# Ledger of designs, part 21: peptides against a protein of PDB entry 5TDY

Target 1, 88 residues: chain A of PDB entry 5TDY
Amino acid sequence: EKKIDGRRKAAVLLVALGPEKAAQVMKHLDEETVEQLVVEIANIGRVTPEEKKQVLEEFLSLAKAKEMISEGGIEYAKKVLEKAFGPE

## One batch from the design tools (peptide; aimed at target 1 L37)

Design b2_p23_2_s3 (made by RFdiffusion4, then SolubleMPNN; from b2_p23_2, 10 letters changed)
Fold by OpenDDE base, seed 2:
Structure b2_p23_2_s3 (fold): chain B 88 residues (1-88), chain A 23 residues (1-23)
Amino acid sequence: as target 1 above (88 residues)
Amino acid sequence: SEEEAKLIAEIIKEWLEREEKEK
């Protein structure tokens, strides 16, 4: 697998979530970070299936490791993200 | 949800932080 830049992973995730959900997420980021991510999103170009898979898998792994949400919450997040990325 | 948004934001922060450390 190819290494994906952190900013790229973030952009892929935010685009997949859609503008409304992405906006909710970015409310928790500082202004400078938001500006950087907006630029990255604007230039995201093509996102390969492999990239989407890697981003989703790493996200879920980190979410579980952080134990910031319940098991049900993890499953919910997984479903939301899977729907966001769409079928392929 | 707001909880989900916070979680996603924290993970994004980690991704960006690791990238900065690797540079």
Scores: peptide ipSAE 0.649, ipTM 0.908, DockQ to the pose 0.714
OpenDDE base, seeds 1, 3, 4, 5: peptide ipSAE 0.644, 0.646, 0.646, 0.644; ipTM 0.906, 0.907, 0.906, 0.906

Design b2_p23_2_s4 (made by RFdiffusion4, then SolubleMPNN; from b2_p23_2, 11 letters changed)
Fold by OpenDDE base, seed 2:
Structure b2_p23_2_s4 (fold): chain B 88 residues (1-88), chain A 23 residues (1-23)
Amino acid sequence: as target 1 above (88 residues)
Amino acid sequence: SEEEAKLVAEIIKEWLEKEEKEK
């Protein structure tokens, strides 16, 4: 497993979500962060299947660790994984 | 949904915060 920096992980996740969902997410981030992420997305280049899998699995793990999210939030995280790799 | 978007945003913030601390 290769180390992926935080900004790269964020960019990979946002691209995986698609532009519409990514836009919804970025409404909850400050302007400076959004600008930084837009640059990262613009320069994302190729994302390997392994990299994408690693990012999405970490996302799911972190989502499950949140105590204040609903069951729907967990389901959403699973849907992200399913869209990218199918049922596990 | 709004809740789903907030969840993703929180995780992104954590990724970026961790990276900043490592610098």
Scores: peptide ipSAE 0.645, ipTM 0.905, DockQ to the pose 0.695
OpenDDE base, seeds 1, 3, 4, 5: peptide ipSAE 0.625, 0.635, 0.632, 0.636; ipTM 0.895, 0.902, 0.899, 0.901

Design b2_p23_3 (made by RFdiffusion4)
Pose (drawn by RFdiffusion4):
Structure b2_p23_3 (pose): chain A 88 residues (1-88), chain P 23 residues (1-23)
Amino acid sequence: as target 1 above (88 residues)
Amino acid sequence: REVEEYSSELIAEIILEWIEEDE
């Protein structure tokens, strides 16, 4: 009945990635976050492929959003450099 | 792009973002 929250989505994602990849992700989290995610995974319960798909698609949308922010800054910076070196 | 191809640091940042949104 409870709504899926961020802690749940993180746990579903880490389970879907397999233990080795999930371990590499955990090295980039603080201790408090790691312990809390351990409890979340220990309580993984049931996860259907449909729930995995929902989590992965939300991940991809947020990753794309971060790529757009990064690409936008790169495009702006290069345009500035082109103007600085060019005939303008 | 497949999810396992993303860097671990980027996955971790998205995980933290999810957690912070529901704090």

Design b2_p23_3_s1 (made by RFdiffusion4, then SolubleMPNN; from b2_p23_3, 9 letters changed)
Fold by OpenDDE base, seed 4:
Structure b2_p23_3_s1 (fold): chain B 88 residues (1-88), chain A 23 residues (1-23)
Amino acid sequence: as target 1 above (88 residues)
Amino acid sequence: MEVSELSPELIAEIIKELLEKDK
């Protein structure tokens, strides 16, 4: 997969969320950050389906890492096994 | 689940961390 910088990831996500939810997110950011992201969004250009998928999946992963949402499936099972029986 | 189901405040926190990593 292609490397995407954090600013680009944020812009892609915000566009994917739509203007209503993006606005809600921005209410939690400082003024300087909002200005930065608005510029990134304005200059986002084309977003491929692959890039969008990659960014959204990463955000879900990061949310899980913060333990704000539950994990499930094979990847979660792998992490459980690694923590339980991995190297000492 | 979908990213759209995440709270705005959580998404904002993740964004903050991503931007800090770029600095």
Scores: peptide ipSAE 0.691, ipTM 0.929, DockQ to the pose 0.707
OpenDDE base, seeds 1, 2, 3, 5: peptide ipSAE 0.676, 0.682, 0.683, 0.675; ipTM 0.929, 0.930, 0.929, 0.928

Design b2_p23_3_s2 (made by RFdiffusion4, then SolubleMPNN; from b2_p23_3, 10 letters changed)
Fold by OpenDDE base, seed 4:
Formats: structure tokens, C-alpha cells, sequence
Structure b2_p23_3_s2 (fold): chain B 88 residues (1-88), chain A 23 residues (1-23)
């Protein structure tokens, strides 16, 4: 794993979202932050598939932690049982 | 999971956290 700074991660994420969704996100940020991110996006350059995957994986992990997002299903239910009671 | 289907507010909060750690 290559270390990616927060500014770069944000830019990669916003580009991955597309311009419309990125604009919606930026409405929740202060003006100074928006200006910073616009510059980062403008200078994003090449984004490798590995970098994009790394950013999105971290994002999803954080998103699940914040909003309690889960995949659900029987496999998830089994994981819950393992965490609660361990293997028997 | 489609990240584009997530709340813009949620995404913004995560971005804020990423930027805070760089400061």
C-alpha cells in the first residue's frame, strides 16, 4: 500500500463520484476547503486503478462506521454470530 | 455498494476528516 495524503484521497474520491455528485458534496464544505479541493482536482493527474481502489476501500470502511452501512444477507449474519459468540 | 448513492453530507464528513489529519 502506498501512502496517500488526505488531500489526494479527497480529490480521487470526488473525481470518482462525477461532477454532479462532487458538487453536491462540496455544498457541505466551507469555501476555503472547496477552493483547496478544486485545485487538487485540477492537478490530480493520473489516478491508477490501485490508487482508486485503495481510496474507495478506505472510504467505504469509514462510511460503514459512520452510517452503520452493512451488506446484510446470510453471510453477514454469520459474521455477526461469530463476533458475538465465537466458533462453537 | 455504489458510493454515488451515499449521502453527500456523509461523504463530506469523511473528506473533512481526511483533510483534518493532514493539518
Amino acid sequence: as target 1 above (88 residues)
Amino acid sequence: MDVASLSPELIAEIIKEWLERDK
Scores: peptide ipSAE 0.681, ipTM 0.917, DockQ to the pose 0.706
OpenDDE base, seeds 1, 2, 3, 5: peptide ipSAE 0.672, 0.670, 0.678, 0.664; ipTM 0.918, 0.917, 0.918, 0.908

Design b2_p23_3_s3 (made by RFdiffusion4, then SolubleMPNN; from b2_p23_3, 8 letters changed)
Fold by OpenDDE base, seed 4:
Structure b2_p23_3_s3 (fold): chain B 88 residues (1-88), chain A 23 residues (1-23)
Amino acid sequence: as target 1 above (88 residues)
Amino acid sequence: MKVEELSPELIAEIIKELIEKDK
């Protein structure tokens, strides 16, 4: 996968969420950050399906790590085992 | 689980952290 900076990731995510949900998210950000992200969104250009998938998957993974959100699936199970019983 | 099902608060916190890491 291609390297995507954090600001770009946020812009891709916010566009994917739609304007209403994105606005809800932005209410939790400081004014300067909001202005920065609005510019990123305005200049987002093309978002490939691969980039969108990559960003959304990363956000989901980060969310699980932060709030310990439970979810099934082979990939998640593998990550759990790695964290629990990986090399010490 | 879909990303749109995450709370706005959680998404915002993740965004803050991602932006901070870029600095």
Scores: peptide ipSAE 0.684, ipTM 0.931, DockQ to the pose 0.726
OpenDDE base, seeds 1, 2, 3, 5: peptide ipSAE 0.677, 0.682, 0.679, 0.674; ipTM 0.930, 0.932, 0.930, 0.930

Design b2_p23_3_s4 (made by RFdiffusion4, then SolubleMPNN; from b2_p23_3, 9 letters changed)
Fold by OpenDDE base, seed 4:
Structure b2_p23_3_s4 (fold): chain B 88 residues (1-88), chain A 23 residues (1-23)
Amino acid sequence: as target 1 above (88 residues)
Amino acid sequence: MEISELSPELIAEIIKELLEKDE
């Protein structure tokens, strides 16, 4: 798995969202940040399916960490087990 | 769950945090 910096992750996500939703996101960011991200998007170049998948999965994970969406599946089950029966 | 189902507000907050970590 290749390391991706935060700026790149944000750009990949915004492109993946499409221009309409990306614009909605941008409305919640300060002007300087918007300018920064626009430049990143403009120079994003190629985004591989693997990179896109990696970024989107991380964002979903981060969203769950903020408890803004429900967790489920194997990863959630693992976390539950670890919290309940992990080492003291 | 799809990324498209996340609110713009939430996505923006995550982006802010990612950018802060880089600096």
Scores: peptide ipSAE 0.659, ipTM 0.913, DockQ to the pose 0.694
OpenDDE base, seeds 1, 2, 3, 5: peptide ipSAE 0.644, 0.650, 0.648, 0.646; ipTM 0.914, 0.916, 0.913, 0.914

Design b2_p23_4 (made by RFdiffusion4)
Pose (drawn by RFdiffusion4):
Structure b2_p23_4 (pose): chain A 88 residues (1-88), chain P 23 residues (1-23)
Amino acid sequence: as target 1 above (88 residues)
Amino acid sequence: MTEEEAKLVAEVIKQWLKETEEE
């Protein structure tokens, strides 16, 4: 009945990635986050492929949002450099 | 998985956790 929260989505994603890949992700989290995610995975309960799909698709949308922010800055910086070196 | 992929996944996880705490 409870709504899926961020902790749950993180746990579903880490389970879906397999242990080795999830271990590489955990190295980039602080100790408090790691312990809390361990409890969330220990309490993984049931996860259908449908729930995995929902989590993965939300992940991809956020990853794309971060790519857009990064690409936007790269495009702006290159335009500035082009103007600085060019005939303008 | 590359180091950059691992950092990106970690960043999304941190964002989800922050949004949950703000709620």

Design b2_p23_4_s1 (made by RFdiffusion4, then SolubleMPNN; from b2_p23_4, 10 letters changed; failed a check: too like the target's own chain)
Amino acid sequence: MSDEEAELVAEIIKEWLEEEKKK

Design b2_p23_4_s2 (made by RFdiffusion4, then SolubleMPNN; from b2_p23_4, 8 letters changed)
Fold by OpenDDE base, seed 2:
Structure b2_p23_4_s2 (fold): chain B 88 residues (1-88), chain A 23 residues (1-23)
Amino acid sequence: as target 1 above (88 residues)
Amino acid sequence: MSEEEAKLIAEIIKEWLEEEEKK
């Protein structure tokens, strides 16, 4: 398993979400962070299936650990991301 | 996607970026 830097993980996630959902997410980030992420997204290049899998798994792990949303919300997020990343 | 879900995702992204800043 290859280590993925945090900036890369964020970019992969945002691209997978699509522009509409990505915008909803970035609304909660400060301007400087958004600008940095836009650069990362612009230079994302190819995303391997392994990267997609790693990002999704880590995201779900963190989301569940935070327990900031209901179980249904976690399941919804999982489905959205899985659909966004597509089948491996 | 709900606002709550969007906020959660943003918080996770912040954590990912914070880890990079520590390096």
Scores: peptide ipSAE 0.659, ipTM 0.900, DockQ to the pose 0.663
OpenDDE base, seeds 1, 3, 4, 5: peptide ipSAE 0.655, 0.654, 0.655, 0.655; ipTM 0.899, 0.899, 0.898, 0.899; seed 5 fails the geometry check

Design b2_p23_4_s3 (made by RFdiffusion4, then SolubleMPNN; from b2_p23_4, 8 letters changed)
Fold by OpenDDE base, seed 2:
Structure b2_p23_4_s3 (fold): chain B 88 residues (1-88), chain A 23 residues (1-23)
Amino acid sequence: as target 1 above (88 residues)
Amino acid sequence: MSDEEAELIAEIIKEWLKEEEEK
């Protein structure tokens, strides 16, 4: 699989979430970070299904590794994100 | 999406961006 840089992963995730949810997430980021992400999003271009899959898996893996959520929470997050990456 | 969920996602994004800064 192809390596995806952190900026790209973030942009892919935010775009997949949609404008409303992305805004909710970015509310928790500082102004400079938001500006950086806006640039990445503006230039995201095409996102492949493989990229979406990788981003989702890496997200869940990292969340679990950091013990940020319980096992049940991981499964819930997976469902939420999969829905976000799903068809509109 | 709840604020807690949004915050969690934001924290992961911060980690991804941190990894890039370390490179």
Scores: peptide ipSAE 0.679, ipTM 0.899, DockQ to the pose 0.663
OpenDDE base, seeds 1, 3, 4, 5: peptide ipSAE 0.674, 0.670, 0.671, 0.674; ipTM 0.898, 0.897, 0.898, 0.898

Design b2_p23_4_s4 (made by RFdiffusion4, then SolubleMPNN; from b2_p23_4 with V9I V12I Q15E E19R T20E)
Fold by OpenDDE base, seed 2:
Structure b2_p23_4_s4 (fold): chain B 88 residues (1-88), chain A 23 residues (1-23)
Amino acid sequence: as target 1 above (88 residues)
Amino acid sequence: MTEEEAKLIAEIIKEWLKREEEE
């Protein structure tokens, strides 16, 4: 697998979520981080299916490992993201 | 998307960016 930069992974995820959900997420990031990500999003270019798959898989892995939310919440997040990365 | 899910996603993004800085 090709290694993806952290900032690229974040940009891919936010774009996949769409503008509404991306905005909800970015409310939890500080101003500097948001500015950095906006630049990355603006220059994201083409996102390959492989990138989408890698980003989703890593996200789910980290989310589960951190146990930041209930298991039910993680499963719901999984569904939301799978839908976002699914067929468009 | 709930606030909880949004927060989770944001935390993962922070983790990715943290790793980027450490590289």
Scores: peptide ipSAE 0.674, ipTM 0.904, DockQ to the pose 0.686
OpenDDE base, seeds 1, 3, 4, 5: peptide ipSAE 0.671, 0.668, 0.671, 0.669; ipTM 0.903, 0.903, 0.904, 0.903

Design b2_p23_5 (made by RFdiffusion4)
Pose (drawn by RFdiffusion4):
Structure b2_p23_5 (pose): chain A 88 residues (1-88), chain P 23 residues (1-23)
Amino acid sequence: as target 1 above (88 residues)
Amino acid sequence: SLTEEEAELIAEVILQWIEESEE
């Protein structure tokens, strides 16, 4: 009955990635976050492929949002450099 | 395996989900 929260989505994603990839991801989290995610995974309960799909698709949308922010800055910086070197 | 960049990106998204759920 409880709504899926961020901690749950993180756990579903880490389970879906397999242990080795999830271990690489955990090395980039602080100790408190790691311990809390361990409890979340220890309490993984039931996860259908449908729930996995929902979590992966939300992940991809956020990853895309971060790519857009990065690409936007790169495009702006290159435009500035082009103007600085060019005939303008 | 994951590249350093891929692992860091996943970690950032996980932290973002947690932070937004806490607020």

Design b2_p23_5_s1 (made by RFdiffusion4, then SolubleMPNN; from b2_p23_5, 9 letters changed)
Fold by OpenDDE base, seed 2:
Structure b2_p23_5_s1 (fold): chain B 88 residues (1-88), chain A 23 residues (1-23)
Amino acid sequence: as target 1 above (88 residues)
Amino acid sequence: MLSDEEAKLIAEIIKEWIEKSEK
């Protein structure tokens, strides 16, 4: 599989969430980071199904590793994100 | 809409991705 830059992963995730949810996330980031992400989002171009899959899987892995989501919550989070990404 | 907790979690992961991003 292709290596995805961290900035691009973030952009892919935020775009998938949609502007409203993305805004909720971005309010937790500093101004400089937000500006960087806006640039990445603006220049995201085509996002392949493979990239979406990689981003989703890595997100879930990191969320679990941070122990910020319970085991039962993982499936819930997965559903939320998959719903955000939409059918593919 | 996301809960604040969910939004914060996503933000933390994004911070990590950006921190480790290639220069």
Scores: peptide ipSAE 0.690, ipTM 0.923, DockQ to the pose 0.654
OpenDDE base, seeds 1, 3, 4, 5: peptide ipSAE 0.688, 0.686, 0.688, 0.687; ipTM 0.922, 0.922, 0.922, 0.923

Design b2_p23_5_s2 (made by RFdiffusion4, then SolubleMPNN; from b2_p23_5, 6 letters changed)
Fold by OpenDDE base, seed 2:
Structure b2_p23_5_s2 (fold): chain B 88 residues (1-88), chain A 23 residues (1-23)
Amino acid sequence: as target 1 above (88 residues)
Amino acid sequence: SLSDEEAELIAEIIKEWIRESEE
């Protein structure tokens, strides 16, 4: 398994979410972070299936660890992301 | 669409990823 740069992980996730959901997420980030991520997204290139899988797994792991939402919420997040990373 | 809580959770995780990339 290849280690993915944090900025790339974020870019992969945001692209997968699509513009509407990505915008909802980015409104919680400061201006500088948004600008950095926009650059990463612009230069994302090809995202491999392995990267998508790894980003999803790491996201779910962190979401569970933070316990910021109920278990049901985690399951919902999983479904949302699985749909986002699914075939186009 | 995401709820605001869901969007904020995702943003917090992204912030952590960004912090990791800066280390």
Scores: peptide ipSAE 0.709, ipTM 0.935, DockQ to the pose 0.662
OpenDDE base, seeds 1, 3, 4, 5: peptide ipSAE 0.706, 0.706, 0.707, 0.704; ipTM 0.933, 0.934, 0.934, 0.934

Design b2_p23_5_s3 (made by RFdiffusion4, then SolubleMPNN; from b2_p23_5, 8 letters changed)
Fold by OpenDDE base, seed 2:
Structure b2_p23_5_s3 (fold): chain B 88 residues (1-88), chain A 23 residues (1-23)
Amino acid sequence: as target 1 above (88 residues)
Amino acid sequence: SLSDEEAELIAEIIKEWIAKSEA
């Protein structure tokens, strides 16, 4: 398994979410972080299925660990992301 | 669309990824 840089993981996730959902997420980030991510997204190139899988799996792990939302909300997030990373 | 709570959760995870990123 290839280790993915955190900035790359974030970019992969945001691209998978699509522009509308990505914008909803990015409004919670500071300007500097947004600028950094925009650069990463602009230079993301090809995203492999393996990268998508790794990003999704790590996201789900972290989301559950944070317990910031109800179990139902976590499941919803899981479904949203699985749909975002689904086959095209 | 995402709920604001879910959007915030995703943003927090992204912040952690950025904080742990190399270089």
Scores: peptide ipSAE 0.703, ipTM 0.926, DockQ to the pose 0.631
OpenDDE base, seeds 1, 3, 4, 5: peptide ipSAE 0.700, 0.700, 0.699, 0.699; ipTM 0.925, 0.926, 0.925, 0.925

Design b2_p23_5_s4 (made by RFdiffusion4, then SolubleMPNN; from b2_p23_5 with T3S E8K V13I L15K E23K)
Fold by OpenDDE base, seed 2:
Structure b2_p23_5_s4 (fold): chain B 88 residues (1-88), chain A 23 residues (1-23)
Amino acid sequence: as target 1 above (88 residues)
Amino acid sequence: SLSEEEAKLIAEIIKQWIEESEK
């Protein structure tokens, strides 16, 4: 399994979320971080199915660990990302 | 659309990923 850089993981996730949801997320990040992520997104290139799977799995793991949302919320997040990572 | 709580959660996870990349 190939290790994915943290910045790339973030870029993959934001692109997968789509512009509307990505904007909702990025408004919670500071300006410098947003600018850095924009660069990563601009240079994301092709994202492999393996990368998408890794990002999704790690996201779900971290989301559950933080317990910031209900179990239903985690399931919702999973659905959102699965839709994003689904067949194009 | 995402709820404010969900958007904030995702942002926190992204912050963690960015932090890891800066090590």
Scores: peptide ipSAE 0.703, ipTM 0.937, DockQ to the pose 0.657
OpenDDE base, seeds 1, 3, 4, 5: peptide ipSAE 0.699, 0.698, 0.699, 0.698; ipTM 0.936, 0.937, 0.936, 0.937

Design b2_p23_6 (made by RFdiffusion4; failed a check: too like the target's own chain)
Pose (drawn by RFdiffusion4):
Structure b2_p23_6 (pose): chain A 88 residues (1-88), chain P 23 residues (1-23)
Amino acid sequence: as target 1 above (88 residues)
Amino acid sequence: HMEETQEMAEKVLEKAKELLEER
C-alpha cells in the first residue's frame, strides 16, 4: 500500500545491478547512507520485473537530465572559447 | 523469479556488510 520512496528505488536498483556493480556504487556513498540502504535491501521483500522496469526508467530519466546539464555547460564553454580564438 | 531476486538481494547485502566491516 505504501508509496515507493527514494530509499526503495535505490535498493531495487542496487539489487538489479548485481552485487559487484552495487558494491562499486556503495563506495561512493557515506556510512549513514550505506547502513540505511543495507536495511532496505535486507527488507527487499517482493520485486516484480515490472517494478524493476519502473525504477530503471526513472533512473535513466534522471541520468539523462544530468547529461543535459553537463552537455549544456560544455557547449557554452566551447562557444566562448571559439569566440575568444576566432575572428570575433 | 522471486527466489532469484531474494538470492541476488542476499549477495548484494553480503557485499554491503563487507564494506561496512572495512570501515

Design b2_p23_6_s1 (made by RFdiffusion4, then SolubleMPNN; from b2_p23_6, 9 letters changed)
Fold by OpenDDE base, seed 4:
Structure b2_p23_6_s1 (fold): chain B 88 residues (1-88), chain A 23 residues (1-23)
Amino acid sequence: as target 1 above (88 residues)
Amino acid sequence: EEEKVREEAERVLEAAKELLAER
């Protein structure tokens, strides 16, 4: 498992969602966070399938650990994000 | 449906805010 910094992980997730969905998500984030994410997205470069899988697993793990998403919500989010990443 | 997608994605992103703060 290659080490990916947190900034890149967030950028990978947003790019996977697509521009329309990513924009809708960011509308609900604070200004400073949005600015940081935009910078990371601009410098994302190529994202490998391995990175996508790693990012998805880590985000879901963090969400569970912080109890930010209900159990049912986690399952739904997992399905949505997996579809967003798309087949490669 | 789009609202649900957005809300769940936002919560996942919120969990990663700590990572964004790390340099």
Scores: peptide ipSAE 0.139, ipTM 0.647, DockQ to the pose 0.035
OpenDDE base, seeds 1, 2, 3, 5: peptide ipSAE 0.090, 0.103, 0.042, 0.059; ipTM 0.602, 0.611, 0.565, 0.514; seed 3 fails the geometry check

Design b2_p23_6_s2 (made by RFdiffusion4, then SolubleMPNN; from b2_p23_6, 10 letters changed)
Fold by OpenDDE base, seed 5:
Structure b2_p23_6_s2 (fold): chain B 88 residues (1-88), chain A 23 residues (1-23)
Amino acid sequence: as target 1 above (88 residues)
Amino acid sequence: EQEEVRRKAEEVLEAAKALLAER
């Protein structure tokens, strides 16, 4: 696996969520942070399926390990993953 | 519905912030 910096991970995550969900997330950020993320997204370039999978799996693992997402939220995240990659 | 979406968005945001903070 290739190392991905945190800034790119966040951009990949937001793009993977889709424009509608990404917009909802960004509505909860301050303007400066949004601007920074927009720059990262604008310069994201090509996102390979492997990179996308890596970021989403790391996100889910991190969220579960640190209990950042409620049980319902984790289920929601899994549904997002299923939409992105299909059922496994 | 809006509250549920908000909660989910906030949870995702916190996880995203953690990713952003990675070295």
Scores: peptide ipSAE 0.136, ipTM 0.646, DockQ to the pose 0.031
OpenDDE base, seeds 1, 2, 3, 4: peptide ipSAE 0.096, 0.120, 0.097, 0.084; ipTM 0.602, 0.604, 0.583, 0.570

Design b2_p23_6_s3 (made by RFdiffusion4, then SolubleMPNN; from b2_p23_6, 11 letters changed)
Fold by OpenDDE base, seed 5:
Structure b2_p23_6_s3 (fold): chain B 88 residues (1-88), chain A 23 residues (1-23)
Amino acid sequence: as target 1 above (88 residues)
Amino acid sequence: DEEEVRRRAEEVLAAARELLAER
């Protein structure tokens, strides 16, 4: 699988969260970081199924490794991402 | 139900912030 740039991974995740949840994340970031992420989102172009899968797996792996979310929270995260980036 | 969903959403957002901070 191809290596994905970290900034692109963040943009893919934010798009996958949807505008409401993405806004809740970005409101906690500094203005400069938000501007950078907005640029990445604006230039995201096509996100392949492989990229979506890779970003989702990395997100879930990170969340589990850091014990940041409960099992139910992980399931919720899957549903959010699947709803946004699921098959058309 | 709303309370549970809100709590789950907050957990997801926390994980998302960590991913954004990944170096």
Scores: peptide ipSAE 0.092, ipTM 0.568, DockQ to the pose 0.029
OpenDDE base, seeds 1, 2, 3, 4: peptide ipSAE 0.026, 0.072, 0.091, 0.080; ipTM 0.465, 0.548, 0.567, 0.546

Design b2_p23_6_s4 (made by RFdiffusion4, then SolubleMPNN; from b2_p23_6, 10 letters changed)
Fold by OpenDDE base, seed 5:
Structure b2_p23_6_s4 (fold): chain B 88 residues (1-88), chain A 23 residues (1-23)
Amino acid sequence: as target 1 above (88 residues)
Amino acid sequence: EEEEVRRKAEEVLAAAKELLAER
């Protein structure tokens, strides 16, 4: 697997939420972080199916391992990401 | 419903912030 930096991973996740929800989420971030994410999103370019799958897999693994997301939240996140990046 | 969506989004945000901290 090709290594993806955390900044790009976060950008992919925000894109998966859609522009409206992504904007809502970013309101909970500090201004500097928002600026960084805006740059990453603006330059996200092409996201390959392999990269999408990798980001989803790593995200869910991380979230479960650190118990950062409730069971229902993990299921929700999985559905959102699969809907956005799943096979078409 | 809006509150639930917000909560779930905030949980996703928490994980995203952790990813951002990666080197």
Scores: peptide ipSAE 0.137, ipTM 0.645, DockQ to the pose 0.032
OpenDDE base, seeds 1, 2, 3, 4: peptide ipSAE 0.049, 0.049, 0.087, 0.093; ipTM 0.511, 0.528, 0.585, 0.573

Design b2_p23_7 (made by RFdiffusion4)
Pose (drawn by RFdiffusion4):
Structure b2_p23_7 (pose): chain A 88 residues (1-88), chain P 23 residues (1-23)
Amino acid sequence: as target 1 above (88 residues)
Amino acid sequence: SEEEEEAEKVWQDVVDAVLKVEE
């Protein structure tokens, strides 16, 4: 009945990635976050492929949003450099 | 709420960590 929250989505994603990949992800999280995610995974309960798909697609949308922010800065910086070196 | 914000913060940290591992 409870709505899926961020902690749940993080746990579903880490379970879907397999233990080795999830372990590499955990190395980039602080101790408090790691412990809380452990409890979330210990309480994983049931996860259907449909829930996994929902979590993965939300991940990909956020990852794309971060790529767009990064690409936008790269495009702006290169344009500035082109103007600085070019005939303008 | 605060609990929801904390849970979303955990999700965003995991998203950034996954992208760091892919690099």

Design b2_p23_7_s1 (made by RFdiffusion4, then SolubleMPNN; from b2_p23_7, 9 letters changed)
Fold by OpenDDE base, seed 2:
Structure b2_p23_7_s1 (fold): chain B 88 residues (1-88), chain A 23 residues (1-23)
Amino acid sequence: as target 1 above (88 residues)
Amino acid sequence: SKEEEESERIWEKVVDAILEVEK
């Protein structure tokens, strides 16, 4: 498994979520972070299926570690994100 | 590296934000 840069992971996920939801997420971030993410998104280039899969898995793992979601919540989040990512 | 840590922090912030939005 290749280690993906944190900013890259974030950009990949935000793009996958779509502009509307990404905007909602960005509203919860500080200005400096938003600026950095905008740059990453602008230069995201090609996102491989492997990257998308890895980003989703790392998201779920981190979310679980934060104990912000139950097991059922994890499955729900997975379905929502998979739907957002769309088929390859 | 320090840069990698800062980058990872951004990732964590985004995850937190997503969880907040979905909350």
Scores: peptide ipSAE 0.693, ipTM 0.937, DockQ to the pose 0.654
OpenDDE base, seeds 1, 3, 4, 5: peptide ipSAE 0.690, 0.690, 0.690, 0.688; ipTM 0.937, 0.937, 0.937, 0.936

